# Designs tried in a protein design run: peptides against a protein of PDB entry 5FRP. Part 121

Target 1, 225 residues: chain A of PDB entry 5FRP
Amino acid sequence: VEWTESIPQIIATREDISKELNQALAKTFIDSDPRVRRTSVMIFNKVPVTEIWKNITNKAIYTSLLHLAREKHKEVRELCINTMAKFYSNSLNEIERTYQNKEIWEIIDTIPSTLYNLYYINDLNINEQVDSVIFEYLLPFEPDNDKRVHRLLTVLSHFDKKAFTSFFAFNARQIKISFAISKYIDFSKFLNNQESMSSSQGPIVMNKYNQTLQWLASGLSDSTK

## One batch from the design tools (peptide; made by RFdiffusion4, then SolubleMPNN)

Design b2_p20_8_s3 (from b2_p20_8, 13 letters changed)
Fold by OpenDDE base, seed 4:
Structure b2_p20_8_s3 (fold): chain B 225 residues (1-225), chain A 20 residues (1-20)
Amino acid sequence: as target 1 above (225 residues)
Amino acid sequence: ELQELLDRLHEGQKYRELIK
């Protein structure tokens, strides 16, 4: 009986402590010092996803995490983008949807939309990073077709109109890139053949090769040099 | 691990408040 009576107090105390910790953590995400914000984001990267979902119950923390994806500080932004994408993927894989965590899931389910909306910033570095995290975390390589389709549908199910537009634009761009790479390879093979190079088509193919290369290079950020 | 990170964050916050 006494043990049972102590449980509510312990739970209440733990809830209070948890609440205080959550409140303190929420403040760190909006701290003026980028180092503090960085450290806050790192929690989501270092702590197992199951433990995060269990202990971080303040929805404002998750909202703040998503907001940092548009932060001016480059390092924090980049870390945030990677972290939130990974966290999304891990959550989908490891966290069950329950009534208790529904409100958090409503926020987490917006991560794909948040990421795709970053394309509207029209920054090459951001675009490259978003491209990377999409392939690594949002829509990873999955050999099982059913799982792959299910993941895709899950990602798309919470898109806003802007995210859909970005998604289609992204896919169209990827197709174009793939085609350009294919052409680049074909042209390279042609030009590596001495007989082909000496033919009347040699100069024409060389020109197309250079154009293709230039087009491919134009899509890359300077930071990749 | 979470508690350790939270503690570090809290310490960092306190330090900044002391420097202000």
Scores: peptide ipSAE 0.095, ipTM 0.716, DockQ to the pose 0.014; fails the geometry check
Fold by OpenDDE base, seed 3:
Structure b2_p20_8_s3 (fold): chain B 225 residues (1-225), chain A 20 residues (1-20)
Amino acid sequence: as target 1 above (225 residues)
Amino acid sequence: ELQELLDRLHEGQKYRELIK
């Protein structure tokens, strides 16, 4: 009888401990030391998504994670951007939407908007990273048309106005890049043919080739900065 | 694993509060 009466207290104590831990974790995301913030973000990378959703119930933690996407510390910011994108994708794949986790999903569903809004910073390094995580995590290649469309609609369904604008700009840029790459390939094939190179079109194609390369290169960040 | 990480974070926070 005494053992049975202690079980509710133990369960209550565990819930209290969990709450305290969540509160403590929430504080680490806003710690002045970038190393602490980094460690906090790494939890989302080291722990399975299902365990994160189960054990991290404080919505402030998720909100704080999203805020770190604009962190001044470059390493923490970059880690955060990758982490939240991956976490979003994993959540979509592995976490069911329930009444209990609705509030957390409301935050997680803003990750795509948060990421697309980073384009407005107009930083080439950030842009490249956002491009990368979009292709890797947000809108990965999916051969199944229905799944691809469903994912796209899911991502777009929570966009703010700014995110939509960035999305369209991104897509327009990708089309241009694709076209430029196609031209680059065509020009390269032409230039690799000796008969074509010796033709009157040779110099013209060479010029277009160089222009295409310059245009493609202009979109790349300086890796040294 | 998560609990261990949380425990470490909690210990680290306590330590920082003690040094302040």
Scores: peptide ipSAE 0.058, ipTM 0.684, DockQ to the pose 0.014
Fold by OpenDDE base, seed 2:
Order: sequence, then structure tokens, then C-alpha cells
Structure b2_p20_8_s3 (fold): chain B 225 residues (1-225), chain A 20 residues (1-20)
Amino acid sequence: as target 1 above (225 residues)
Amino acid sequence: ELQELLDRLHEGQKYRELIK
């Protein structure tokens, strides 16, 4: 009987501890030291998604995570972008939508928009990272057509207007890149043929080849920056 | 794992408060 009477107090104590922990964690995401912010983001990267959803119930923590995508500190920002994209994908795969977690899902569902909106910063390094996480986590290659369409619809269903615009621009760019690569291959094949290279078209194709290479290179971030 | 990470975060915060 005494043990049973202690259970509510233990549960209450655990809830209090959990609440205090969530409050303390929320403060670490806005800490002035980038090392602390980095460590906070790493929680989302190291802890299984199911445990995060179970133990991190303060919506402010998730909101703060999303805000770090625009962090001034490069390392923290880059880590955050990768982490939030991965967390989104894992959540879609492993976490069911319930009434109890609705408020958190409302935040998590904005991750795709948050990421696509980073293209408006017009930074080549950020653009490359966003490209990478889109292919790796948001819209990964899926051979099953139904699963692929379902994922796409899920991602798009919470887009804001800016994210939609960015999405279409991204796709248009990918088509252009694909076309340029195809041309590069064709030109390379032509130039590797000695008879073709010695023809009147040789110099023309060489020029087009160089232009194509320059265009492709211009889309790449400087590896030194 | 989560508790361990949280403990490390708390230790880091305490350290900063002591240096201030």
C-alpha cells in the first residue's frame, strides 16, 4: 500500500525532472557559446529519434533547432542543417502522428520549408549543403513509385510560397545541370575521336566543351572557402 | 544516451557559470 502511494510522487518527480531538463536544454540552444549550441544540436544527431520525441517535449527546443539553420557560426549552421534534415526524415519513418505530438509535428513539418528558404540567402556553400540534404534526407531516391510520390506529397504539403518557388527553381537547375553534363559527355566523345577533332568542327566543339566546363565549374563552391 | 548527453551539457553550463 505504501509503495503504491509513492508511485504518484515518483511519477510527479520524474515529470518535474523531465520538465527541468527540457527547460535547461532549451537554454543551451540559445547559449552565447557556439560550442554549447553545437553540443545541443548533437543531441538530435546522436540520440535515436524515438527517444528524442519521448523525452524532448518542449516545443521551444525544436523551434530553436530550426532557427540555428541561419546561425552565423558556420560550423554550427552546417551541423544544424544536416541534423534537422536527418531528423525530419527519421521522424517521418519512425514517428506516428498522434494528438499528443501534434504541436511538435507542426514544427517538424516546417523543416522542408526552412531548408528550401535557405536558397534565398544566395550563398554557394549553403546552396550546396541544401542540395545535398535534399537528395540524402528530404527526397531520397526511392525505387517504389508509391512511396516516392507519398514522400514528395508529404514534403510539399507544408511548403510556404517561397519554398515552392525555390523548389521549382531547384528542379529547373537540376535539369540544366543534367543537360550540361550530357553535352559535356558528347563533346568529350567527339574530341576523343581523332578524325572528328581534325575536322572543321573540331575547334567549334572544343570551344563549346570549354564553355560547358566553365559553366559547370561556376556552379561549384570554392573548395577553399 | 540522452541522459549522458544532457549531463555533459549541464556540466558545461556549470563550468561557464563558475568562470563568470
Scores: peptide ipSAE 0.064, ipTM 0.692, DockQ to the pose 0.014; fails the geometry check
Fold by OpenDDE base, seed 1:
Structure b2_p20_8_s3 (fold): chain B 225 residues (1-225), chain A 20 residues (1-20)
Amino acid sequence: as target 1 above (225 residues)
Amino acid sequence: ELQELLDRLHEGQKYRELIK
């Protein structure tokens, strides 16, 4: 009888401790020191996704994680973008949707929209990073058509209007890039042929080649910055 | 592993509070 009476207190104590820990963790995401914020983000990288979902129950932590995607500190921002994309992918693969975790899923399901909205910042470094995480984590290559379509629909199902716009713009840009690369290859092949290069078309193709190269290069961020 | 990370975060917070 006494043991059974102690169980609620133990559970309550654990819940209280868990609550306190979650509250303390939530504060670290908004800490003035970027090192603390970085360490907080790293929890999501170091701890298995299943353990995160089990132990981090304060929705404010997840919301704060998403806010760091627009952090001024470059390193923290970049880490956060990669972390949230990976966490999203892992969650989709490993975490079941239940009534108990519904509120957290409502936040996590906004990660794709959050990422696509970063394109509106119009920063080349951010754009490249978002491109990267889309291909790596959000919409990875999947040879199974059904799985690929299902993932796509899952990602799109929680888009806001801005995210949809960005999505279409992104795809249009990718098509343009692909076309430019194809032309670059064609021009390169032409110019590698000495007879073709010496022809009347040689200078014209060379000009087009240079224009294509410049266009492709203009879309790349400066790796030194 | 999560607890260890949380402990490190708490230690870091305490340290900053002591320096303020």
Scores: peptide ipSAE 0.063, ipTM 0.688, DockQ to the pose 0.014

Design b2_p20_8_s4 (from b2_p20_8, 14 letters changed)
Fold by OpenDDE base, seed 5:
Structure b2_p20_8_s4 (fold): chain B 225 residues (1-225), chain A 20 residues (1-20)
Amino acid sequence: as target 1 above (225 residues)
Amino acid sequence: ELEKLLNLLLEGNKQLQLIK
């Protein structure tokens, strides 16, 4: 009997603690100190997705997380981009859609759009990071066709117009890169053959090889910046 | 405070894993 009577108090206390915790956490995401914001983002990396969904019920936290993707502080931004992409993927895999979590899902479902919209910043480092998280978390390689299509449709279903544009541009770029790499390999093989190099085609292929390399290099961010 | 919060969340997770 005493145990049963304590349960509501414990639940109420837990709810109260949870509410206070959520309120406190919401403030940390918008803190002026980037270290505080970083630590807040790290919660999403260190805590299992199921526990995040269970314990973080304040929508403002998720909204704030997404907003950090455009933060000026590079380290926090980069961390946020990786974190939100991973969180999205984990959520799709592990979290069931319910009436209770619908409002949070509405926010989480915008993560793909949020990420693809980062291409409009036209920053090479950001672009590379977005490319990376797309392949790793948003649209990972999936050998099962049905699963792959389902994931793709899920991602696309919440795209805004800008995200769609970025998506098509991204894919077009990837095709071009793939083609360029293929050419690079072919040219390299040709140039490694002494007989081919001494032929009339040698100088032509060398020129094309150099052009291809330059094009490929131009798409790579300076790792030093 | 954030560290405390993180620890609380992590501890909660450990407890749930022990009950499963």
Scores: peptide ipSAE 0.038, ipTM 0.662, DockQ to the pose 0.016; fails the geometry check
Fold by OpenDDE base, seed 3:
Structure b2_p20_8_s4 (fold): chain B 225 residues (1-225), chain A 20 residues (1-20)
Amino acid sequence: as target 1 above (225 residues)
Amino acid sequence: ELEKLLNLLLEGNKQLQLIK
């Protein structure tokens, strides 16, 4: 009986602890020390997604996490971009949408838009990182067509106009790259055939091959600067 | 304080795994 009577107090204490924890954590995300902000972001990497959703209920924390994507401190920013992308993916996979978590989902659903909007900063390092997290976390390879389409629609459903523009530009670039790679392969196959190389088309194909390589290389080199 | 918080969250997770 005494134990049962202590349970509500323990629960209440836990709720109080949870509230205090959330308040304290919210402050750490906006701390002036980048080390504190970094540590705060790391919580989302170290704690399972289900526990994050359960214990972090303050909306301000999630909003602050998203804002750190534009952080001036490079290390914190880079960590944040990876963290939020991964967190988004894990949330989609592991967290059900309920009435209770609706308000948090409204914030989390803006992560794709937040990431695509980073392209407008016009920073090469940021662009590369965003490219990476898109393929790794936002739109990963999915062999199941229905799942792939569903994920795509989920990502797009909360885009702002700028994010859509960035999305189309990104896809257009990927299509061009894919086409160039395909051509490269075709030209390579042609040139590897001695009969084809000795033909009247040999020099023409060689030139196209070199142009394709140069184009591909230029796109890659721009990423290394 | 943040490390303590992190440890509390991590320990809480460990305890939940032990009860399972």
Scores: peptide ipSAE 0.034, ipTM 0.644, DockQ to the pose 0.015; fails the geometry check
Fold by OpenDDE base, seed 2:
Structure b2_p20_8_s4 (fold): chain B 225 residues (1-225), chain A 20 residues (1-20)
Amino acid sequence: as target 1 above (225 residues)
Amino acid sequence: ELEKLLNLLLEGNKQLQLIK
């Protein structure tokens, strides 16, 4: 009987502990010490996604995580960008959408938009990192067409206007780069053939080759500026 | 304090895996 009476108190204590824990964690994300903020982000990396969703119920924590993507401290920012992208992917794969977790999902669903908006900072290091996490976590290679399309639609469904613009600009650039690389390879093959080089087309292809290289180099340098 | 929190979350996960 006494044990049964202690169960509600333990549950209540657990709820109280959970609330206190969430409040304490929320404070650590906005701590003045970057080491504390870093450690806070690491929780999302070290704890399984299912346990995070179960134990972290304060939506402000998730909002604070997303905000750290624009933090001044480089190490914390970089860690945050990787963490939120991975967390987004894991959540899509492992967490069901329910009425109870709807408010958290509303925040998590903005992660892709948050990441694509980082391109407007026009920082090369940030751009490279965002590119990496997009290919690794947001839009990974998926051989199943239906799954791939579904993931794409999910990612796009919560984009703001700026994120859409960034998405299209990025993709357009990638297509152009891919085309230029393809042409570079073709020109290189042509120029490596002695018979082709001795032809009337040799000088023309050499000129196109140089133009393609200059364009590619300028694009890479623009990525570094 | 944050390390303590992390440890608590990790320990909780270990306990759940043992029950499964």
Scores: peptide ipSAE 0.044, ipTM 0.664, DockQ to the pose 0.015; fails the geometry check
Fold by OpenDDE base, seed 1:
Structure b2_p20_8_s4 (fold): chain B 225 residues (1-225), chain A 20 residues (1-20)
Amino acid sequence: as target 1 above (225 residues)
Amino acid sequence: ELEKLLNLLLEGNKQLQLIK
């Protein structure tokens, strides 16, 4: 009986500790020191998703995480983009939607929109990173058609108007890239044939090859920046 | 302070894994 009476106090103490922890953590996400913000983001990478959902109950923390995707500090921003995409994917796979976590899910469900909206910044480095996390975490390769469609619908179901626009633009770009790569391969095969290269078409194909390469390269960020 | 928080979260996870 005495042990049972102590449980509420322990739970209350844990709740109090949890509350204090959440409040402290919320402050670190908005700290002026980028190192503090970085460390805050790293929590989401180091702690299992199930434990994050269990222990981080302050919605402001999740909102703050999403906001860091647009922060000025490059390293923190890049880390945040990868972290939030991964966290989204892991959450979809491992966290059940319940009444209790509904408010957090409402925030997490905006991650795809948040990421697609980054294309409007029109920064090549950001674009490349967003492309990467889309293929890795948001819309990964899934051989099961039903699962693939379900994931796609899940991602799209929370899009704002801007995200939809970005999504369509992204897909159009991917089709164009795919076509360019296909042409590149064809031109390469042609140019690898000595007889073809010596033909009247040789110089024409070489020119097209170079144009295709230049176009493909123009979409890549300068790794030296 | 953040490192302490991280450690607390990690320790909590370890304890949960030990109870399972």
Scores: peptide ipSAE 0.044, ipTM 0.664, DockQ to the pose 0.015; fails the geometry check

## One batch from the design tools (peptide; made by RFdiffusion4, then SolubleMPNN)

Design b2_p21_1_s2
Fold by OpenDDE base, seed 3:
Structure b2_p21_1_s2 (fold): chain B 225 residues (1-225), chain A 21 residues (1-21)
Amino acid sequence: as target 1 above (225 residues)
Amino acid sequence: REELEKKWEELLEEEEKRRKE
């Protein structure tokens, strides 16, 4: 009898603890100490995606996570960008859309737009990181055409106008990069052939090779910063 | 910070135990 009477209180206490915990966690994302913010972001990396969706119900936590992508602290920002991209991908793969999680999905669905909007900062380091997480997590290689198209449509479905503009610019850049890499390979093969180098085309190809290298290098961030 | 992380881990473990029961 006493145990049965305690169950509702225990359940209520656990719900209260869960609520309090979510409230406490929400505060840690906005803490003045970057170490606290970093740790808060790391929860999304340490805890399985299914458990995060189950236990983190405070909308403010997810919103705050997304805001950290524009944080001044480099380490926290970089961690956040990787974390949110990975979390988005894992969520798409493992979390079903339900009525109960709709409000969280409304936030998570903005992750692609949030990431593509980082290109407007015009920082090479940020751009490289965004490029990386797009290829790794947002638009990964998928040999199945239907799955690839479905993922693409999902990613695009919640874009703002700025994200669309960045997306088109990114794709145009990727085509150029791909072309440049292809040409670099062709030039490298040509340059490795002594007979071709001794030809009248040798100097022309060398010049084009150097131009290609310079163009590729200009798109890379200075790793020393 | 460590106390909050520990409390989170404890709560996650307790919730996982409750799902297995």
Scores: peptide ipSAE 0.024, ipTM 0.523, DockQ to the pose 0.020
Fold by OpenDDE base, seed 4:
Structure b2_p21_1_s2 (fold): chain B 225 residues (1-225), chain A 21 residues (1-21)
Amino acid sequence: as target 1 above (225 residues)
Amino acid sequence: REELEKKWEELLEEEEKRRKE
């Protein structure tokens, strides 16, 4: 733990020990202690993306980072999922694709697939987290249509068949959620109008409202668990 | 952990030697 916590400062200052450091760091990602694995993932959060790409040259580290998305230890997994999504986004924004970094990019480009493949675990907490990191990091809100489409195409360009299937399922869910929210708003407006509530439509709208709420509630993870 | 810490200490010591030469 303490050793791995020192790595961010050392990566920034010592290029000459890069090979040995990379080899040692690669081992920390597969350490039996989840605290060591956690601290290893935290390097990707503490070190600027440019410095990571410069100093972490062992592809096994990146592969191991991606593997931790399926980590048994919840906290390490959750940290890893957030970290890799953020790292992917930062890499797309700040790292140029060169011949020298091609092998690392080949791994990093699989992050979207890795994340979308987590939906097949069928865990509500994982699904919620993946949803969150997709909206925050992978496919963030971009008002510029061309940039948004370019990002989308970049994300999709390296999808495996399973990731595509998850992506389509996710989009279908989002459309349904959006529709449900829209209906919830409409129903809420209707229910707040006493004249509308006393109308023949009142009971019908109330029933649809309750169905919408039930559907929304069933799709949300229990935030208390 | 201990093996990694030891290897790291060894690398730091080697680097300190290289900087003093």
Scores: peptide ipSAE 0.018, ipTM 0.427, DockQ to the pose 0.021
Fold by OpenDDE base, seed 2:
Structure b2_p21_1_s2 (fold): chain B 225 residues (1-225), chain A 21 residues (1-21)
Amino acid sequence: as target 1 above (225 residues)
Amino acid sequence: REELEKKWEELLEEEEKRRKE
């Protein structure tokens, strides 16, 4: 009888402990020390996504994680960008949408928009990192067409106008780069053919090849810009 | 706060051990 009466108090104490832990964790994300902020972000990397969703119920933690993507401290920012992208991908794969977790999903669904909005900072290192995490975590290679389209639609469904603009600019850049690489390969094949090089077209193709190389070099540097 | 940070570090170390097992 006494043991059964202690169970509700233990459950209440555990809920209180969980609430206190969530409140304490929320404070660590906004700490003045970058080391504390870094350690807080690492929780999302070290703990399984299912356990995070189960135990971290304070919305302020998730919102604070997203805010660290614009952090002044380079190491914390870079860690946060990778962490939030990975966490988004893992959440889509492993976490069901329920009525109870709806409010957390409303925050997590903004991760793609948050990442694409980082292009407006116009920082080369940030742009390169965002490009990387998009291909690794947001829009990973998927051979199944239906799964690939579903992921794309999910990512786009919560975009703001700025994120859409960045997305279209990114895709337009990638198409141009892909086309330029294809032309570079064609020109290289032409230049390797001795008969083609001895032709009247040889100097013209060589000039186009050099222009393509210069554009790729500047565009890869601009993809870093 | 320092006690809570320590508890989080302990939880993280336990989780890293569980992933290596």
Scores: peptide ipSAE 0.024, ipTM 0.536, DockQ to the pose 0.024
Fold by OpenDDE base, seed 1:
Structure b2_p21_1_s2 (fold): chain B 225 residues (1-225), chain A 21 residues (1-21)
Amino acid sequence: as target 1 above (225 residues)
Amino acid sequence: REELEKKWEELLEEEEKRRKE
C-alpha cells in the first residue's frame, strides 16, 4: 500500500525531471556557440533511436534539429543533415506509429521535405551531401520491390510542392548522369582503339568525351571549399 | 558540452536501469 502511494510521486518527479531535461536540451539546440549545437546533435547519433523517442518528448527539440540543416556553421550543418536522415531511416524501421507519438511523427515525416528543400540553396557541397543521404538513408537500395515502393510512397506522402519539384529535378539529373556515364564508357572504348582514333570521327569523339568529362566534373564540389 | 552529453547519457542509463528493476 505505501509503495503504491509513492509511485505517483515518483512518476510525477520523473515527469518533472524529464520535462526539465527536455527544456534544458531544447535550449542547447539554439545556443549561440556552434560546439554546443554540435554536441546536442550528437545525442541523436549516440543514443539508440528507441531511447530518443522514449525520452525526448519536447517537440521543440525535433523542430530545432531540423532547423540546423540550414545553419551557417558548416560542420554543424553537415552533421545535422546526416543525423536527421539517419534518424528518419531508423525511425521508419524501428518506431511504431502510435497515438502517443503522433505529434513527433508529424515533425519527423517532414525530414524528407526538409532535405529536398536544401537543393534550393544552390550550393554544390550541400547538393552532394543531400544526394548522399538520399541514397544511404531515405531511399536506400532495396532488392524487394514491395519494400522499395512502400518506402518511396512513405517519403513522397509528406512532400511539400517544393520537395516534389526538387525530387523530379533530382531524378532528371540522375538520368542525365547515368547517360553521361554510359557515353563516357563508349567513348573510352572508342579511344582505346587506335584505328578508330585515326579515323575522321576521332577528333569529334575526343571533343564529345572532353565535354562529357567537363560536365561530370562541374557537378562535383570542390573539396577545398 | 561534454558535461551535458554525459549528463544526458547518465540520465538515459539511469532511466533504463530503473525500467529493468
Scores: peptide ipSAE 0.030, ipTM 0.541, DockQ to the pose 0.021; fails the geometry check

